# Peptides against a protein of PDB entry 2YKT, part 237

Target 1, 231 residues: chain A of PDB entry 2YKT
Amino acid sequence: SRSEEMHRLTENVYKTIMEQFNPSLRNFIAMGKNYEKALAGVTYAAKGYFDALVKMGELASESQGSKELGDVLFQMAEVHRQIQNQLEEMLKSFHNELLTQLEQKVELDSRYLSAALKKYQTEQRSKGDALDKCQAELKKLRKKSQGSKNPQKYSDKELQYIDAISNKQGELENYVSDGYKTALTEERRRFCFLVEKQCAVAKNSAAYHSKGKELLAQKLPLWQQACADPS

## One batch from the design tools (peptide; made by RFdiffusion4, then SolubleMPNN)

Design b2_p30_7_s2 (from b2_p30_7, 18 letters changed)
Fold by OpenDDE base, seed 4:
Structure b2_p30_7_s2 (fold): chain B 231 residues (1-231), chain A 30 residues (1-30)
Amino acid sequence: as target 1 above (231 residues)
Amino acid sequence: SEFDAELAAFEAEVEAKLAEVERVRAEDAS
């Protein structure tokens, strides 16, 4: 029946979230943590490299013929420091605004969805059983009417059962339909949350890249000229 | 099938409602 098919679809949405979405989200979080760790490693390694560059700048500054190149090397290291600060800010956002929040939600969600599905199933079954009972009573009444010398005696009751069945059928269909809408809404809410959090990451990433580009674009021509214009 | 058409219409209605909720949220956030 239409209601049975819609019921199946509703259950499948909940199952898809529980069995496909949530496990995939956990994997996504795990991959995110790995990515964060790798970027933190890059940050640490970069610090060592540019600290060494500063040392080269110090040596240039102490020289008689290359003093101005010392300042260039210091500027190169400083620009890197500023770019790195932007990366660290991005990583903090990535951790706090994406990974942590997703992790908190996914842990709570399994219990919530299980309870929601069970509640839906219980109520759906209750309505279905009530409908079945009413249909069974109508069938019994019709059998009695067919065996009676006065079938007209049961006509009013028959109409009442028909109306009750129609109402219960409508209620069941509406409940299942609403259940499906609710399930789809729950699914979409989860995807929307992921998209929103990923958008925040994207904005922070864009800021990081923009700042890096800006700083390098500003300084690079000066650095390139430094070797050609000894003073 | 008729059922498939009804289902598609139903899904479209759900999506439209969800989009409306998102628009309202965006407006409230602005």
Scores: peptide ipSAE 0.009, ipTM 0.349, DockQ to the pose 0.032
Fold by OpenDDE base, seed 3:
Structure b2_p30_7_s2 (fold): chain B 231 residues (1-231), chain A 30 residues (1-30)
Amino acid sequence: as target 1 above (231 residues)
Amino acid sequence: SEFDAELAAFEAEVEAKLAEVERVRAEDAS
């Protein structure tokens, strides 16, 4: 029946969220934590490299003929330090705005979805059982009427069962239809939450890349000219 | 290997820094 097919579709949406989406989201969070750790490692390694560059700048500043190149090397190291600071800010946002919030959401979601599915299944079964009972009583009444010398005695009761069956069928169809819409809305809400959190990360990532591009574009022409003028 | 020991030490330093950042965030939220 139409109601049985819609019921199957509704249960499949809940099962897809619980068995496919939530495990995939947990894996996404785990991969995000690994990526965060790797980027923290990059930041640490970069600090060592640019600290060594500062030391080369100190040596140039102590020289008689290369003092101006010392300032250039210091500026190079400082610009890269500022770029790394922007990366650290991006990582803080990545952790707080994406990973933490997704982790909290996925932990609470398993219990919520299980309860929602169970409630839906219980009510769907209750309505189905009530319909089946009315259909069974109508069938019994018709058998009694066919064996009776006065079939008109059962006509009013037959009409009442027909009306009750029609009403219960309509209620079941509406409930299953609303259940399917609700399930699809719950699925969409989870994808929207992921998209919104990823958008926040994308904004912070854009700020990091923009700042790096601006700083390097501003200073690079000055650094390129530093060796052309013998002071 | 010496490389594996250096990597393990580095990972421990990163974890300590992450824990410090989490403590500071918890203090600002309270």
Scores: peptide ipSAE 0.000, ipTM 0.227, DockQ to the pose 0.020
Fold by OpenDDE base, seed 1:
Structure b2_p30_7_s2 (fold): chain B 231 residues (1-231), chain A 30 residues (1-30)
Amino acid sequence: as target 1 above (231 residues)
Amino acid sequence: SEFDAELAAFEAEVEAKLAEVERVRAEDAS
């Protein structure tokens, strides 16, 4: 029946969230933590590289013929430090605004969805059982009427059961339809939350990249000319 | 924080739904 099909679809939405979406989200969080760790590692490794660059700048500053190149090397290291500071800010936001929040939500969501599904199933079954009972009583009444010498005695009661069945069928269909809409809304909310958190990360990432581009674009022409102008 | 408020609201909704499931189970068992 249409109601049975809609019921199956509703249950499948909840099951898809619990069995597919939530495990995938947990994996996504784990991969995010790995990515964060790798970026922190990049920052640490970069510090060593640019500290070594500063040392080269010190040597240039101590030389008789390359003093001006010392300043260039220091500027290169300083620009990188500023870029790394922006990266650290982005990573803090990535951790606090995305990973932590997703982790907290996904942990609670398993219990929430299980309760929501059970509530829906219980009420759907209750309505279904009530409908089945009325249908069974109508069938019993019809059998009794067929065996009676006066079938007209049962006609009014038969009409009452027919009306009750129609009303209960309509109620069940409406309940299952609303249940399906609710389930789809729950699914959509979870994807929307993920999208919104990723938008926040994207904004912070854009700020990081923009600052890096700005700093390098400002200084790079100066650095490129440093060797062409022998003082 | 706004997040803490949302989390608290979500937790309250979970508890309410769990309580409803338990109530319905108790009714079906009587």
Scores: peptide ipSAE 0.010, ipTM 0.357, DockQ to the pose 0.023
Fold by OpenDDE base, seed 2:
Structure b2_p30_7_s2 (fold): chain B 231 residues (1-231), chain A 30 residues (1-30)
Amino acid sequence: as target 1 above (231 residues)
Amino acid sequence: SEFDAELAAFEAEVEAKLAEVERVRAEDAS
């Protein structure tokens, strides 16, 4: 029936969230932590590289013929420092605003969804059983009426069962329909939360990239001319 | 599934790269 099919769909939505979405989200968080750790490693390695660049700048500053290039090398290192600071701020936001919050949500969600599904199933079954009972009683009544010498005796009761069945069927259909909408809303809410958190990360990342681009675009022409026009 | 296998392979690759980063860090610290 339509009600049975919609019930199946509703259960499948909850199962999909619990068995597919949540495990995938846990994996997403784990991969995010790995990414964060890798970026921390990049930060460490970059520090060593640019510290070595500073050393080259010091040597240039101490030279007889390359003193002005020392300043250029120091500027390159300083721009890196500024970009690195922006990266660190982005990483803090990535950790605190995305990973931690997603981890908290996914940890709480299994219990919530299990309870929600169980509640829906219990109520759906209760309504279904009540409907089935009324249908069974009507069938028994009709059998009794067919065997009676006075079928009219049961006519009023038959009408009462028909009305009750119609009402209960409508209630069940509405309940299952609302249940399906609720389940879809629960699913959408979870995706929306992920999208919103990822948008925040994207904004922070954009700030990082914009600052780096701005600093490099400003200084690069100067650095490129340093060897051609010694000062 | 094929997707799960691909994901597992990707995870293994990430772990290998992270191990390399840690190795380099340890060398620099010694």
Scores: peptide ipSAE 0.000, ipTM 0.238, DockQ to the pose 0.016

Design b2_p30_7_s3 (from b2_p30_7, 22 letters changed)
Fold by OpenDDE base, seed 5:
Structure b2_p30_7_s3 (fold): chain B 231 residues (1-231), chain A 30 residues (1-30)
Amino acid sequence: as target 1 above (231 residues)
Amino acid sequence: SKEDEELAAKKKEIEEKLKEVEEIRKEDAA
């Protein structure tokens, strides 16, 4: 029946969230933590590299013929330090605005969804059973009426059962329909939450990239001329 | 830009899928 099909669809939505979305989200969080760790590693490795670059700048500054190149090398290291500071800010946002919040949500969600599905199933079954009972009683009444010498005696009861069946059918259909809408809303809410948190990360990432671009664009022409136009 | 076109196409696809879901819900409720 239509109500049975919609019931199956409703259950499938909850099942998809619990068995597909939430596990995938846990994996996404795990991959995010790995990415964060790798970026932290990049920051550390970069420090060593640019500290070594500073040492080269010191040597240039001590030379008679390459003093100006010492300043260039120092500037390169300083710009990198500023870029790394922006990366660290982005990483803090990535951790606090995305990973932590998603982890909190997914931890609580399994129990919530299980309870929501169980509540829906219980009420759906209750309404279904009540409908089935009325249908069974009508069938019994009709059999009794066919065997009776006075079928008209049962006409009022038959009408009452028909009306009850109609009402219960409508209630069941409405309940299942609302259940499906609710389930879809729950699914959408979870995706929206993910999108919103990812947007926050994207904004911070954009700020990091913009700052890096600005700093490098400002200094790169100067650095490129340093060897061609010694001062 | 090419990127803007791709984003626009993806947005349209998502909107169409959402409409489809809504129609299914309406049909199932009828």
Scores: peptide ipSAE 0.000, ipTM 0.266, DockQ to the pose 0.092; fails the geometry check
Fold by OpenDDE base, seed 3:
Structure b2_p30_7_s3 (fold): chain B 231 residues (1-231), chain A 30 residues (1-30)
Amino acid sequence: as target 1 above (231 residues)
Amino acid sequence: SKEDEELAAKKKEIEEKLKEVEEIRKEDAA
């Protein structure tokens, strides 16, 4: 029946969230933590490299013929430090605004969805059982009427059961339809939350890339000319 | 830019697919 099909669809939505979406989201969070750790590792490794560059700048500054190149090397290291600070700010936002919030939601969600599905199933079954009971009573009444010498005695009661069945069928269909809409809304809400949090990450990433591009674009022409014009 | 046009085209394609999915959902709900 249409109601049975819609019931199956509703249960499948809840199952998909619980068995596919939530585990995938946990994996996404884990991969995010790995990515954060790797970027933190890049920060640490870069510090060592640019500290060594500063040492080369110190040597240039001590020379008689390359003193101005010392300043260039120091500027290169400083620009890197500023870019790295922007990366650290982005990572902090990534951790606090995306990973932590997703982790909190996914842990609470399994219990919530299980309870919501159970409530839906219980009420759906209750309405279904009530419908089945009315159908069974109508069938019994019809059998009794066929065996009776006065079938007209049961006509009013038969009409009442037919009306009750029609009403209960309509109630069941409406309940299952609303249940399906609710389940789809719950699914959409979870995807929307992920999209919104990822938009925040994208905004922070854009700021990081923009700042890096700006700083390098400003200084690179100066650095490129440093060797062409020996002072 | 050519990249902006490609992004705009993809956005339009996604919006059209979303409309199709909504129509299918409405038909399945009816």
Scores: peptide ipSAE 0.000, ipTM 0.250, DockQ to the pose 0.112; fails the geometry check
Fold by OpenDDE base, seed 2:
Structure b2_p30_7_s3 (fold): chain B 231 residues (1-231), chain A 30 residues (1-30)
Amino acid sequence: as target 1 above (231 residues)
Amino acid sequence: SKEDEELAAKKKEIEEKLKEVEEIRKEDAA
């Protein structure tokens, strides 16, 4: 029946969220934590590299013929330090605004979805059983009427059961239809939340890239000319 | 309402995709 098909679709949506979406989201969070750790490692390694660059700048500053190149090397190290500071801010946002919030939600969601599905199944079954009972009573009444010397005696009761079946069928169909819409809305809400959190991360990442581009665009022409200028 | 029509259209699209996924699952299980 249409109601049975829609019921199966509703259950499949909840199962897809619980068995596919939520586990995949946990994996996504784990991969995000790995990515965060790798970027933190990059920041640490970069510090060592640019500290060594500063040492080269110190040596240039002590030389007679390359003193001005010392300032260039110091500027290169300082610009990189500023870029790394922006990266660290982006990583904090990535952790606090995306990973932590997704982790909190996915842990709470399993219990919520299980309860929501159970509530839906219980009410759907209750309405289905009530409909089946009315259909069974109508069938019994019709059998009694066929065996009776006065079938007209049961006509009013037959009409009442037909009306009750029609009303219960309509109620079941509406309930299952609303249940399916609700399940789809719950699924969409979860994807929308992920998209919105990724948009926040993208904005913070854009700020990091913009600041880096700005700083390098300001200084790079000066650094490129430094070796062409005779000291 | 326009929102109800859009929800109905999305519902139909999702139903078609779910049928495709179920068919793929049945084919992979056979």
Scores: peptide ipSAE 0.000, ipTM 0.309, DockQ to the pose 0.025; fails the geometry check
Fold by OpenDDE base, seed 1:
Structure b2_p30_7_s3 (fold): chain B 231 residues (1-231), chain A 30 residues (1-30)
Amino acid sequence: as target 1 above (231 residues)
Amino acid sequence: SKEDEELAAKKKEIEEKLKEVEEIRKEDAA
């Protein structure tokens, strides 16, 4: 029946969220943590590199013929520090606004979805059982009427059962339909949440890249000319 | 809340799409 098919579809949506989406989201979070760790490692390694660059700048500043290049090397290290600070801010946002929030949501979601599915199943079954009961009673009544010398005695009661069956069928169909819509909405909400959090990360990443581009574009011409104009 | 309004709008969109799918299914069954 249409209601049975819709019921199956509804259950499948909940199962897909619980068995596919949530595990995949957990994996996504884990991969995000790995990525964060790797970027933190890059940050650390970069610090060592630019600290060494500062040392080269110090040596240049102590030289007789390359003093101005010392300042250039210091500026290069400083620009890197600023870019790195922006990266750290991005990583902090990545952790706090994406990973942590997703982790909190996915942990709570398993229990919520299980309860929601159970509630739906219980009510669906209750409505189904009530319908089946009315259908069974109508069948019994019809059998009794066929064996009776006065079948008209049962006509009013037959009409009442027919009406009750029609109403219960409609209620079941509506409930299952609404259940399916609700399930799809729950699924969409989860994807939307992921997209929204990823958008926040994208904004922060854009800010990082923009700042880096701006700083380097401003300073690079100066650094390129430093060797051409011996003071 | 803004979230509730957005959810309501999304629900409506889903409902419209479901109606469209149901119509297609009726046509395929005919």
Scores: peptide ipSAE 0.008, ipTM 0.345, DockQ to the pose 0.033

Design b2_p30_7_s4 (from b2_p30_7, 21 letters changed)
Fold by OpenDDE base, seed 2:
Structure b2_p30_7_s4 (fold): chain B 231 residues (1-231), chain A 30 residues (1-30)
Amino acid sequence: as target 1 above (231 residues)
Amino acid sequence: SAEDAELAAKKAAIEEKLKEVAEIREEDEK
């Protein structure tokens, strides 16, 4: 029946969130933590590299013929430091605004969804059972009427059951329909939350990349000319 | 009475709907 099909679809939405979405989200968070760790490692390794570059700049500054190149090497290291500071800020945001919040949400969600599904199932079954009972009583009444010498005696009661069945059928269909809409809304809410958090990360990442591009674009022409124009 | 006629019409409409639902159930059980 239409009601049974919609009921199945509703249950499948909840099951998909619980069995597919939430586990996948946990994996996403785990991969995010791995990515964060790798980027932190890059930051640390980069510090060592550019500290060594500063040392080369110091040696240039102490030389007789390459003093001006020392300043260039120092500028390169300083620009890197500024870029790395922006990266660290982005990583902090990535951790606090995305990973931590997603982890908190996914941990609480399993219990919530289980309760929501159970509530829906209980009420759906209750309405279904009430409908089935009325249908069964109508069948019994019709059998009695057919065996009676005065079938009209049962006519009013038959109409009452028919009306009750119609009303209960409509109520069940509406309840299942609303249940399906609710389930889809719950699913959409979770995807929207993920998208919104990822948008925040994207904004922070854009700021990092823009700052890096700006700093390098300003200085790179100067650095490229340093060897050709000793001063 | 007018009330009886209205009830009869409602009964007929509901019986038709019940028949339709029963037919769908029988088809799904096959």
Scores: peptide ipSAE 0.012, ipTM 0.318, DockQ to the pose 0.009
Fold by OpenDDE base, seed 3:
Structure b2_p30_7_s4 (fold): chain B 231 residues (1-231), chain A 30 residues (1-30)
Amino acid sequence: as target 1 above (231 residues)
Amino acid sequence: SAEDAELAAKKAAIEEKLKEVAEIREEDEK
């Protein structure tokens, strides 16, 4: 029946969230933590490289003929430091605005969805059982009427059961339809939350990339000219 | 991944049932 198919759809939405979406989201969070750790590792390794560059700048500054190149090397290291600081700020936002919030939400979600599904199933079954009971009573009444010498005696009661069945069928269909809409809304809300948090991360990432681009664009022409200038 | 494949299968099953429900509605209106 239409109501049975809609009921199955509703249950499938809840099951898909609990069995597919939430585990995948936990994996997404885990991969995010790994990515954060790797980027922190890059920052640490880069510090060693640019500290060594600073040492080369110190040697140039101590020379008689290459002092200005020392300043260039120091500027290169400083620009890198500023870029890395922006990366660290982006990583903090990534951790606090995305990973932590998703982790908190996914841990609470399993219990919530299980309870919501159980409530829906209980009420759906209750309405279904009430409908089935009325249908069974109508069937019994019709059998009794067919065996009676006075079938008209049961006509009013038959109409009452038909009306009750129609009303209960309508109520069941409406309940299951609303249940399906609710389930789809719950699914959409979870995806929307993920998208919104990822948008915040994207904005922070854009700020990091913009800052790096601006700093390098400002200084690179000066650095490229440094060796062409007389000492 | 296995998880992606399972999710795709679930989506396909839901979509199929949605089509069936739509067909039933059209038949009831005739």
Scores: peptide ipSAE 0.000, ipTM 0.254, DockQ to the pose 0.029
Fold by OpenDDE base, seed 1:
Structure b2_p30_7_s4 (fold): chain B 231 residues (1-231), chain A 30 residues (1-30)
Amino acid sequence: as target 1 above (231 residues)
Amino acid sequence: SAEDAELAAKKAAIEEKLKEVAEIREEDEK
């Protein structure tokens, strides 16, 4: 029946969220934490590299003929430090605004969705059982009427059951339809939340890249000329 | 009686609606 199909669709939406979306989201969070750790590792490794570059700059500054190149090397290291600071800010945002919030949501969601599905199932079953009962009673009444010497005695009751069946059928269909809409809304809300959080990450990432681009674009021409103009 | 005729008419109308609903269901199942 249309109601049964709609019911199946509704349950499938909830099952998809619980069995596919939420586990995938947990994995996404885990991969995000791994990515964060790797970026932190890059930061640490980069510090070592640019500290070594500073040492080379110190040597140049101590030389008689390469003093200006020392300043260039120091500037390169400083620009890197500024870029790295921007990366650290991005990582903090990534952790606090995306990973932590997603983790909190996914943990709460399992219980919520289970309860929501159970509530829906219980009410759907209750309405279905009530409908089935009325249908069964109508069938019994019709059998009694056919065996009776006075069938008209049951006519009013028959009409009452028919009306009750019609009303209960309509209520069940409406309930299941609304349930399906609700389930789809719950699914969409979760995807929207993910998209919104990822947009925040993208904005922060763009700021990081923009800052790096600006700093490098400003200094790179100067650095490129440093060797061409021997003092 | 007029009451019996009214009841019969209501029954017929309800049965027709139930039939329409059943037909719509059959079309949705095809």
Scores: peptide ipSAE 0.016, ipTM 0.311, DockQ to the pose 0.008
Fold by OpenDDE base, seed 5:
Structure b2_p30_7_s4 (fold): chain B 231 residues (1-231), chain A 30 residues (1-30)
Amino acid sequence: as target 1 above (231 residues)
Amino acid sequence: SAEDAELAAKKAAIEEKLKEVAEIREEDEK
């Protein structure tokens, strides 16, 4: 029946969220944590590299003929430090605004969805059973009427059962339809939340990239000319 | 030299972090 098909679809939406979306989201969070850790590793490695660059700058500053290049090397290291600080800020935001919040929600969601599905199933079954009961009673009444010498005696009761069946059928269909819409809305809400959180990360990432571009654009022309102007 | 030892230690620390990241990735692919 149409109601049975829609019921199955509704259950499948909840199952898809619980069995596909939530596990995938947990994996996404795990991959995010790995990415964060890798970027922290990059930060550490970069520090070592630019500390070594500073050492080269110190040597240049001690030289008689390359003193000005020492300052250039120091500036290069300093710009990197500033860019790296922006990356660290982005990573903090990535952790606090995306990963932590998603992790908290996904753990709570499993329990919530299970309860929501169970509630829907219980009410759907209750309405279905009530309908089946009325249909069974009508069938019994019709059998009794066919065996009777006075079938007209049962006509009013038959009409009452027909009306009750019609009403209960309509209620069941509406309930299942609303249930399906609700399930789809729950699914959409979860995707929307992910998108919104990812947008926040994207904004922070854009700020990091913008700052890096600005700093490098400001200094790079100066650095490029440093070797052409022998003091 | 002390500087060489420090450099070696930093390199080892970086390699360890990279290994940890790789291990976590492999666990998630299973």
Scores: peptide ipSAE 0.000, ipTM 0.169, DockQ to the pose 0.020

